# Peptides against a protein of PDB entry 5EIB: the designs that were tried, part 240

Target 1, 366 residues: chain A of PDB entry 5EIB
Amino acid sequence: VDLEPGTMDSVRSGPFGQIFRPDNFVFGQSGAGNNWAKGHYTEGAELVDSVLDVVRKESESCDCLQGFQLTHSLGGGTGSGMGTLLISKIREEYPDRIMNTFSVMPSPKVSDTVVEPYNATLSVHQLVENTDETYCIDNEALYDICFRTLKLTTPTYGDLNHLVSATMSGVTTCLRFPGQLNADLRKLAVNMVPFPRLHFFMPGFAPLTSRGSQQYRALTVPELTQQMFDSKNMMAACDPRHGRYLTVAAIFRGRMSMKEVDEQMLNVQNKNSSYFVEWIPNNVKTAVCDIPPRGLKMSATFIGNSTAIQELFKRISEQFTAMFRRKAFLHWYTGEGMDEMEFTEAESNMNDLVSEYQQYQDATAD
Target 2, 366 residues: chain A of PDB entry 5EIB as posed
Amino acid sequence: VDLEPGTMDSVRSGPFGQIFRPDNFVFGQSGAGNNWAKGHYTEGAELVDSVLDVVRKESESCDCLQGFQLTHSLGGGTGSGMGTLLISKIREEYPDRIMNTFSVMPSPKVSDTVVEPYNATLSVHQLVENTDETYSIDNEALYDICFRTLKLTTPTYGDLNHLVSATMSGVTTCLRFPGQLNADLRKLAVNMVPFPRLHFFMPGFAPLTSRGSQQYRALTVPELTQQMFDSKNMMAACDPRHGRYLTVAAIFRGRMSMKEVDEQMLNVQNKNSSYFVEWIPNNVKTAVCDIPPRGLKMSATFIGNSTAIQELFKRISEQFTAMFRRKAFLHWYTGEGMDEMEFTEAESNMNDLVSEYQQYQDATAD

## One batch from the design tools (peptide; made by RFdiffusion4, then SolubleMPNN)

Design b2_p23_4_s4 (from b2_p23_4, 8 letters changed)
Fold by OpenDDE base, seed 3:
Structure b2_p23_4_s4 (fold): chain B 366 residues (1-366), chain A 23 residues (1-23)
Amino acid sequence: as target 1 above (366 residues)
Amino acid sequence: MRHAPDASLPPPPFPLAPSFRPP
């Protein structure tokens, strides 16, 4: 789905374009112009019914519909505005289904789009209310991984999207292969989300190795475990050491010893015990799938529900507040029929979410 | 569920992926 035809033509002409049904390419002509309100109230609202018809048709064709997965950016108008409109409409029609998102957070280091803080804040407001699970994929963290860890001198959207794809493949492993922990989206939500609003995850993937170091790296369970819990390996721009893990899931892939995985997962928890909440027992879940990802002997995917995720929301809120106090660019949103009050409500709800994460960070066992 | 064959990590799908500015 896009408000621009050129993106759909690019996907259709791509090496994987043939895996999608032609009728499932729904697109507009005008685009959103990086405006959330165009995505949500005008151009996106004109297209949403055509998307919902496709969603219904595909849902009816499912033997067992668990839920929906949406991949979108929060900086652009289509992914943010139309993406959150779709989430809302799907939630209204399928209230008992899991809504999962892979939400790409904007960064001023990666994009020159001045209005990204508005689009992100307005999107987070919708995601708090209408999603069950949100993987926070921060463009700043992805850039830093590409530059610092992968030693890419000039990271591209292709390099960032490769990390996103690896992560998406990792977190969906349990859904694609039978007999695993978290074999459905609902079980994942039950294990990962102790409080309904606190459903924002910090993802990570291992191994991440620079091209120059690949020949020297052993792929071992200890090295995967150590990298997966490294703050530099988080795909959200927050330091897990500044917060506490509410819950963690680790998904290992490849032929490895379950005993060695359990030992390394226990060791990393014990080493990092101060970074876990004490009042959630058994808050680390581990899955092992014998089928490695293509091109790797083994991998690990990390899912962290951490109170440190508030650093990401604080960054967006600070940028939002700096613009909104001046009413900068606001007329582009209000001109699409949006109320100025919706900005204030979105800012408030994001600040409340930050306060909730802080409250649970500071909570002690009674 | 039809096991979709584990797709290879696609090569970065667009050779024209915009480069980011350095920080």
Scores: peptide ipSAE 0.010, ipTM 0.427, DockQ to the pose 0.029
Fold by OpenDDE base, seed 2:
Structure b2_p23_4_s4 (fold): chain B 366 residues (1-366), chain A 23 residues (1-23)
Amino acid sequence: as target 1 above (366 residues)
Amino acid sequence: MRHAPDASLPPPPFPLAPSFRPP
């Protein structure tokens, strides 16, 4: 789905364009112009019914519909505005299905789009209410991983998008291969989401290795475990050491010892015990799939529900507040039929979410 | 939905696929 036809042509002409049905390409003509309100109330609203018809048809073709997975950006108008409209409409029609998102957070290090803080804040408001699981994929963290860990001097969107692709492949492993922990979206939600609003995940993928270091790095369970718990390996720009893990899932892939995985997972929890809440017993879940990712002998994917995710929301809120206090660019949104109150409500709900994460960070077992 | 088999996806070659230059 896109509000621009050129994106669909790029997907269709891509190496995997043939895996999608031609009738499942739904697109507009005008684009959203990086405006959430165009995506949500105007251009996106004109297209949404055509998307819902495709969603219904594909849902009816499912032997067992678990839910929906949306991949979108929160900085642009289509992914943010139309993406959240679609989430709302799908939630209304399928209230008993899991809504899962891969939500790409904007960063000034990656994009010069001035209105991204508005688009992100308005999107987070919708994600808090209408999703069950949201993977926070932060362009800032992806850029920092590319630069610091992968030693890419000039990270590209191709470099970022492949980190996203590796992560998406990792977190969906249990859905794609039988006999795994979290074998469905609902089981993942039950294990990962202790409180309904606290459904924002910090993902990570290992191994991440620079070209120059690949020949010197062993792919071992200890090294995967060490890397996926490293703050520098988080794909959300948050330091887990500034918060507490509510829940964690680790998904190992490849031929490895389950015993060695369990030992390393226990060791990393014990070493980092101060960074876990003590009042959620057995809050770390481990899965091992014997099928490695293509081109790797083994990998590990991390999913963290951490109160440190508030750092991401605080960053967006600070940028939002700096613009909104001056009513900068606001007329582009109000001109599409938005009320100024929707900005205030979205800011409030995101600040409430930050406060909720802080409350559970500071909560004791007593 | 039939999940695409992992064997069809390119390896995550760190470093990644050819540089998509931003448009």
Scores: peptide ipSAE 0.022, ipTM 0.461, DockQ to the pose 0.027
Fold by OpenDDE base, seed 5:
Structure b2_p23_4_s4 (fold): chain B 366 residues (1-366), chain A 23 residues (1-23)
Amino acid sequence: as target 1 above (366 residues)
Amino acid sequence: MRHAPDASLPPPPFPLAPSFRPP
């Protein structure tokens, strides 16, 4: 789905364009112009029914529909505005199904789009209410991984998208291979989401290895475990040491000892015990899939629900507040039929979410 | 940041599946 035909033509002409059904390409002509309100109230609203018709048709073809997965950016107009409209409409029609998102957070290090803080804040407001699980993929963290860890001097969107694709492949492993932990979206939500609003995850992937160091790296369970819990491997731009893990899932892939995995996972929890809440028993879950990613002997994927995710929301809120106090660019949104109050409501709800994460960070066992 | 034009995805920055490499 896109509001621009050019993006759809790129996907269709791409190496994977033939894996999608031609009838499932739904696109507009005008684009959203990086405006959330165009995506949500005008251009996106004209297209949403055509998308819902495709969603219904694909849902009816499922023997057991468990839920939906959306991949979108929060900085643009289409992914943010139309993406959140689509989430809302799907939630209205399928209230008993899981809504899962891969939400790409904007960063000033990656994009010069001035209105990204508005689009992100308005999107987060919708995601708090209408999603069950949200993987926070922060372009700032992806850039920092590419530059610092992968030693890429000039990271590209292609380099970032490779990290995104590896992460998406990792977190969906349990859904794609039978007999694993979190074998369905509902079991994932039950294990990862202790409180309904606190459903924003920090993903991570291991191994992350620069091309120059690849030949010298032995892939071992201890190294994967250590790298997976390293703050530098988090694909959300927050330090897990500034918060506490509510829940964690670790998904190992490849031929390895389950005993060694359990020993290393226990060791990393014990070494980092101060960074876990003590009042959620058995809050770390581990899965092992014998099927590695192609080209790797083994990998690990991390899913963290951490109160440190508030750092990401604070960053967006600070940028939003600085613009909104000046009413900068606001007329582009109000001109599409959006109310100025929706900005204040979105800011308030994001600040409430930050306060809720802080409350559970400071909570002790009685 | 460089928009890679969609036609030439850069090679993966780390080992991935051959299926994640552009052909």
Scores: peptide ipSAE 0.021, ipTM 0.451, DockQ to the pose 0.025
Fold by OpenDDE base, seed 1:
Structure b2_p23_4_s4 (fold): chain B 366 residues (1-366), chain A 23 residues (1-23)
Amino acid sequence: as target 1 above (366 residues)
Amino acid sequence: MRHAPDASLPPPPFPLAPSFRPP
């Protein structure tokens, strides 16, 4: 789905374009022009019914529909505005199904789009209410991983999207291979989301190793475990050491000892015990899938529900507030039929979310 | 030099997009 035809043509002409049904390519003509209101109220609203018809058809073809997975950006107009409209409409029609998102957070390090803080804030407002699970994939963190860890002097969208795809493959491992922990979206939500609004996850993937260092690095369970819990390995631009983990899931892939995994996972929890809440018992879940990812002997994927995610929302909120106090670019949104009140509501709800994370960070067992 | 993707990861299935301009 896109409001621009060129994106669909790029997917269709790509090496995997033939795996998608031609009729499942739904696209507009005008794009959203990086405007959330165009995605949500105008151009996206004109296209949404055609997307819902495809969603219904594909849902009816499922033997057992668990839920939906949306991949979108929050900085643009289509992924943010139309993506959140689709989430709302799908939630209305399928209220008993899990809504899962891979939400790409904007960063000034990777995009010069001035209105990204508006699009992101308006999107987060919708995601708080209408998703059950949101993987926060921060372009800032991805850029920093590419530059600092992978030693890429000039990171590309291809390099960032490669990290995203590896992570998405990792977190969906339990859904794709039977007999794993969190084998369905609902079990993942039950294990990962202790409070309904606190469903924003910090993903991470290991191994991440620069080309120059690969020959000197062993692929071992201890090294995977250590890298997964490194703050520099988080794909959300927040430091887990500035917050507390509510819940964690670790998904190991490849032929390894379950005993060694359990020992290393216990060791890393004990070393980082100050960064976990003490009032959620057994809040770390571990899965091992014997099937490695293509090209690796083993990998590990991290899913963290941490109160440190508030740093990401604070960054967006600060940028939003700086623009909104000046009413900068606001006329582009109000001109699409959006009310100025919705900006204030979205800002408020995101600040409430930050406050909720802080409350649970400061909460003791007493 | 085209920065070739990290060899810790499988090769990207798609051509690498343009580089970001740092601010």
Scores: peptide ipSAE 0.008, ipTM 0.397, DockQ to the pose 0.026

Design b2_p23_5_s1 (from b2_p23_5, 15 letters changed)
Fold by OpenDDE base, seed 4:
Structure b2_p23_5_s1 (fold): chain B 366 residues (1-366), chain A 23 residues (1-23)
Amino acid sequence: as target 1 above (366 residues)
Amino acid sequence: PTIIPRDEARRAALIAARKAANA
């Protein structure tokens, strides 16, 4: 789904364009102009019924519908505005199904779109209320990985998207291969989300590989485990050492010893015990899949529910506040029928979320 | 593929409805 044809044409003409049904391509002509309000209330609202018709048709064809998985950006107008509209409408129609998202967080390092903080804040407000689990894929972190770790002088969207694809492949491993931990979306939510509003995940991946490079490096289980918990391997620009893990899932892929994995996972937990909450028992889950990702002998994927994720939301909130106090570009949104109160409500809800994370970070077992 | 053309009248109606709801 898109509000402009160009992206859809690129997907259709791509090497995997034929895996999608032609009738499942729904798109507009106008775009959202990087405006959340156009995506949510006007341009996107014109498409939503047609998209819902496709969603219903595909849902009816499912033998066992677990839920929905949305991939979208929060900096643009379509992914943010129309994406959150779709989430709301799907939630209304399928209230008993899991809503899962891969939400790409904006960064000034990646895009010069000045209104991205508005789009992100308005989106997070919707995601807090209408999703069950959200993977936070932060363009800040992706850029830093590409630039600092992968030594790419000028990171491209292709470079960032390679990291996104590796991460998405990693976190969905348990859904795609039988006999794994968190084999369905509901089990993932039960294991990862102790409090309904605190459903934002910090993903991580090891080893980090550049696009088109095959790393022939023989990685060991200890090295993978250490790298997976390293802040430099996180796809959200948060330092786990500045917060506490509520829950963790680790997914290893490739041929390795389960015993060695368990030993290394226990070791990393013990070494980092101060960065876990003590009042959630058995809050680290591990899975091993014998099938490695393409081009790697082994990998490790991290899913963390950490209070450190508040650093990401604080960054967006600070950027939002700096613009909103000046009412900068506000007329672009109010012209689409928004009220300034919607901005204040979204800011308030995101700040409340930050406060909730901080509360649980400071909570001790009595 | 389903192509949805832009409808200015529908857009105007949606904006008017939102403005009325916020009044």
Scores: peptide ipSAE 0.443, ipTM 0.925, DockQ to the pose 0.829; fails the geometry check
Fold by OpenDDE base, seed 3:
Structure b2_p23_5_s1 (fold): chain B 366 residues (1-366), chain A 23 residues (1-23)
Amino acid sequence: as target 1 above (366 residues)
Amino acid sequence: PTIIPRDEARRAALIAARKAANA
């Protein structure tokens, strides 16, 4: 789905374009112009009914509908505005189904779009209320991984999207292969989300290796375990060491010893015990899938529900506040029928979320 | 593929409805 036609042609002409049904391509002609309000209230609102018709059709064809997965950006207008509109509409129609998102967070390092803080804040407000699980994929973190770890001098969107795709493949492994931990979206939510509003995940992937170092890297369970818990491998721009993990899931792929995985997972938990809350028992879950990802002997994917994620929201909030106090560009949003109160409500809800994370970070076992 | 053309009249109506709801 897009408000622009050119993106759909690119997907269709791509290597995997044929896996999508032609009738499931729904697109507009005007775009959102990086305006959340155009995505949510005007241009996107014209498209949403047609998208919902497709969603209904596909849902009816499912033998066992678990829920929905949305991939979108929060910095633009379509992914942020129309994406959150779609989430809201789907939630209204399917209140008992899981809403899962892969939400790409904006970064000034990647984009010069000045209104990204508005789009992100308005989106987060919707995600807090209308999603059950949100993977925070931060362009800041992706850029840093590409630059520092992968040794890419000038990271491209293609490079960032490669990390996103690897992560998405990793976190969905348990959904795609039977007999795994978190075999469905609801089980994942139960294991990962102890408090309904605190459903924002820090993803990570291993191995991440520069092209020049690939030939020298051994792929071992200890190395994967160490790397996936490394703050430098987090795809959300926050440091886990500045918070505490509420819950963690680790998904290993490839032929490996379950015993070795369990030993290494225990070791990393013990080594990092100060970064876990002690009042949530058995808060680290591990899955092993014998099928490696394409082109790798083995991999590990990390999913963390950490109170450190508040750093991401604080960054967005600070940028938002600096713009909103000046009423910068507000006329672009109010011109689409938004009220300034919607900005204040979104800001307030995001700040409340930050406060909630901090509360649980500071909580002790009674 | 389903192509949804831009409708200025509908857009104007949506904006008007939102403004009315916020008044």
Scores: peptide ipSAE 0.410, ipTM 0.916, DockQ to the pose 0.857; fails the geometry check
Fold by OpenDDE base, seed 2:
Structure b2_p23_5_s1 (fold): chain B 366 residues (1-366), chain A 23 residues (1-23)
Amino acid sequence: as target 1 above (366 residues)
Amino acid sequence: PTIIPRDEARRAALIAARKAANA
């Protein structure tokens, strides 16, 4: 789904373009112009019914519909505005199904679009209320990984999207292969989301190696375990050491010793015990899938529900506040029929979310 | 593929409705 037709041709002409049904391409002509309000209230509102028709059709074809997965950018107008509109409409129609998102967070390091903080804040407000699980894919973190870890001098969108795809593949492993922990979206939510509003995950993928080091690096369970818990490996721009993990899931892929995995997972928890809440028992889950990802002998994917994720929201909030106080570009949104109160409500809800994370960070076992 | 053409009249009506609801 997009508000611009140009993306359709890119997907269809791509290596996997034929995997999608032609009728499942729904596109506008106007674009959102990086405006959440155009995506949510005007341009996107023209498409939403057509998209819902496709969603219904595909849902009816499912033997067992677990829920929905949306991939979208929070910085743009389409992904943020129309994406959250779709989430809302799908939730209204399918209230008993899981809403899962891969939400790409904007970064000034990657985009010069000045209104991204508005789009992100308005989107987060919707995600807090209308999703059950949200993987925070932070362009800030992706850029830093590309630059620092992968040693890419000038990271491209292609480089960032490669990390996104690897992460998405990793976190969906248990859904795609039988006999795994978190084999369905609902079980994942039960294991990962102790409090309904605190459903924002920091993902990570290992191994991440620079081209120059790939040939010298042995892929071992200890190395994967160490890397996936490294703050520098998080796909969300927050330091887990500044917060506490509420819940963690680790998904290992490839042929490895389950015993070794369990030992290394225990070791990393013990070594990092101060970064876990003590009042949630058994808050670390481990899965092993014997099938490695393409091109790797083994991998590990990390999913963390950490109170440190508040750093991501604080960053967006600070940028939002700096613009909103000046009413910078606000007329672009109000011109689409938005009220300034919607901005204030979105900001407030995101700040409340930050406060909730902080509350549980500071909570002790009685 | 389904391409939805832009409807300026519908857009204007949506904006007007929202402005009226926010008033």
Scores: peptide ipSAE 0.423, ipTM 0.921, DockQ to the pose 0.891
Fold by OpenDDE base, seed 1:
Structure b2_p23_5_s1 (fold): chain B 366 residues (1-366), chain A 23 residues (1-23)
Amino acid sequence: as target 1 above (366 residues)
Amino acid sequence: PTIIPRDEARRAALIAARKAANA
């Protein structure tokens, strides 16, 4: 789904374009112009019913519908505005199904779109209320990984999207292969989300290796485990050492010793014990799938629910506040029928979320 | 593929409805 045809044409003409049903392509002509309000209230509102018809049709074809997975950007107008509209409408029609998102967080390092803080804040407000699980894929973190870890001098969207795709493949491994931990979306939510509003995850993927060092690096379980818990490997621009993990899931892929995985996971937990809450027992879950990702002998995917994620929201909030206090570009949104109060409500809800994370970070076992 | 044409009248109506609801 998109508000512009060009993206859809690119998907259709791509290597896997034929795996999608032609009737499942729904798109507009005007785009959202990086305006959340156009995505949510006007241009996107013209498409939403047609999209829901497709969603309903595909849902009816499922033997057992677990829920929905949306991939979208929070910096743009379509992914942010129309994406959150779609989430809201799907939630209304399917209140008992899991809503999962892969939400790409904006960064000034990656995009020059000045209104991204508005779009992101307005989107987060919707995601807090209407999603059960949200993977925070932060373009700032992706850029930093590409530059620092992968040694790419000029990271491209292709480079960033490669990390996104690896991560998405990793976190969905348990859903796609039988006999795994978190084998369904609901089980994942139960294991990862101890508090309903605190459902924003920091993902990570290992191995991440520069092209120049790939030939010299052995893929071992200890190295994967160490890299997975490294702050520099997080795909959300926050330092886990500045917060505490509420819950963690680790998904290993490839032929490896379960015993070695368990030993390494125990070692890394013990080494990082100060960065876990002590009042949630057994808050680290590990899965091993014997099927490696394409082109790798083994990999590990990290899912963290950490109070450190508040750093990401604080960054967005600071950028939002700096613009909103000046009413910069506000007329673009009010012209689509928004009120300034909607901005204030969204900001307030995101700040409340930050406060909730901080509360649980500071909580001690009685 | 389903192509939804832009409808200026519908857009205007949506904006007007929101403005009225916020008033």
Scores: peptide ipSAE 0.434, ipTM 0.924, DockQ to the pose 0.878; fails the geometry check

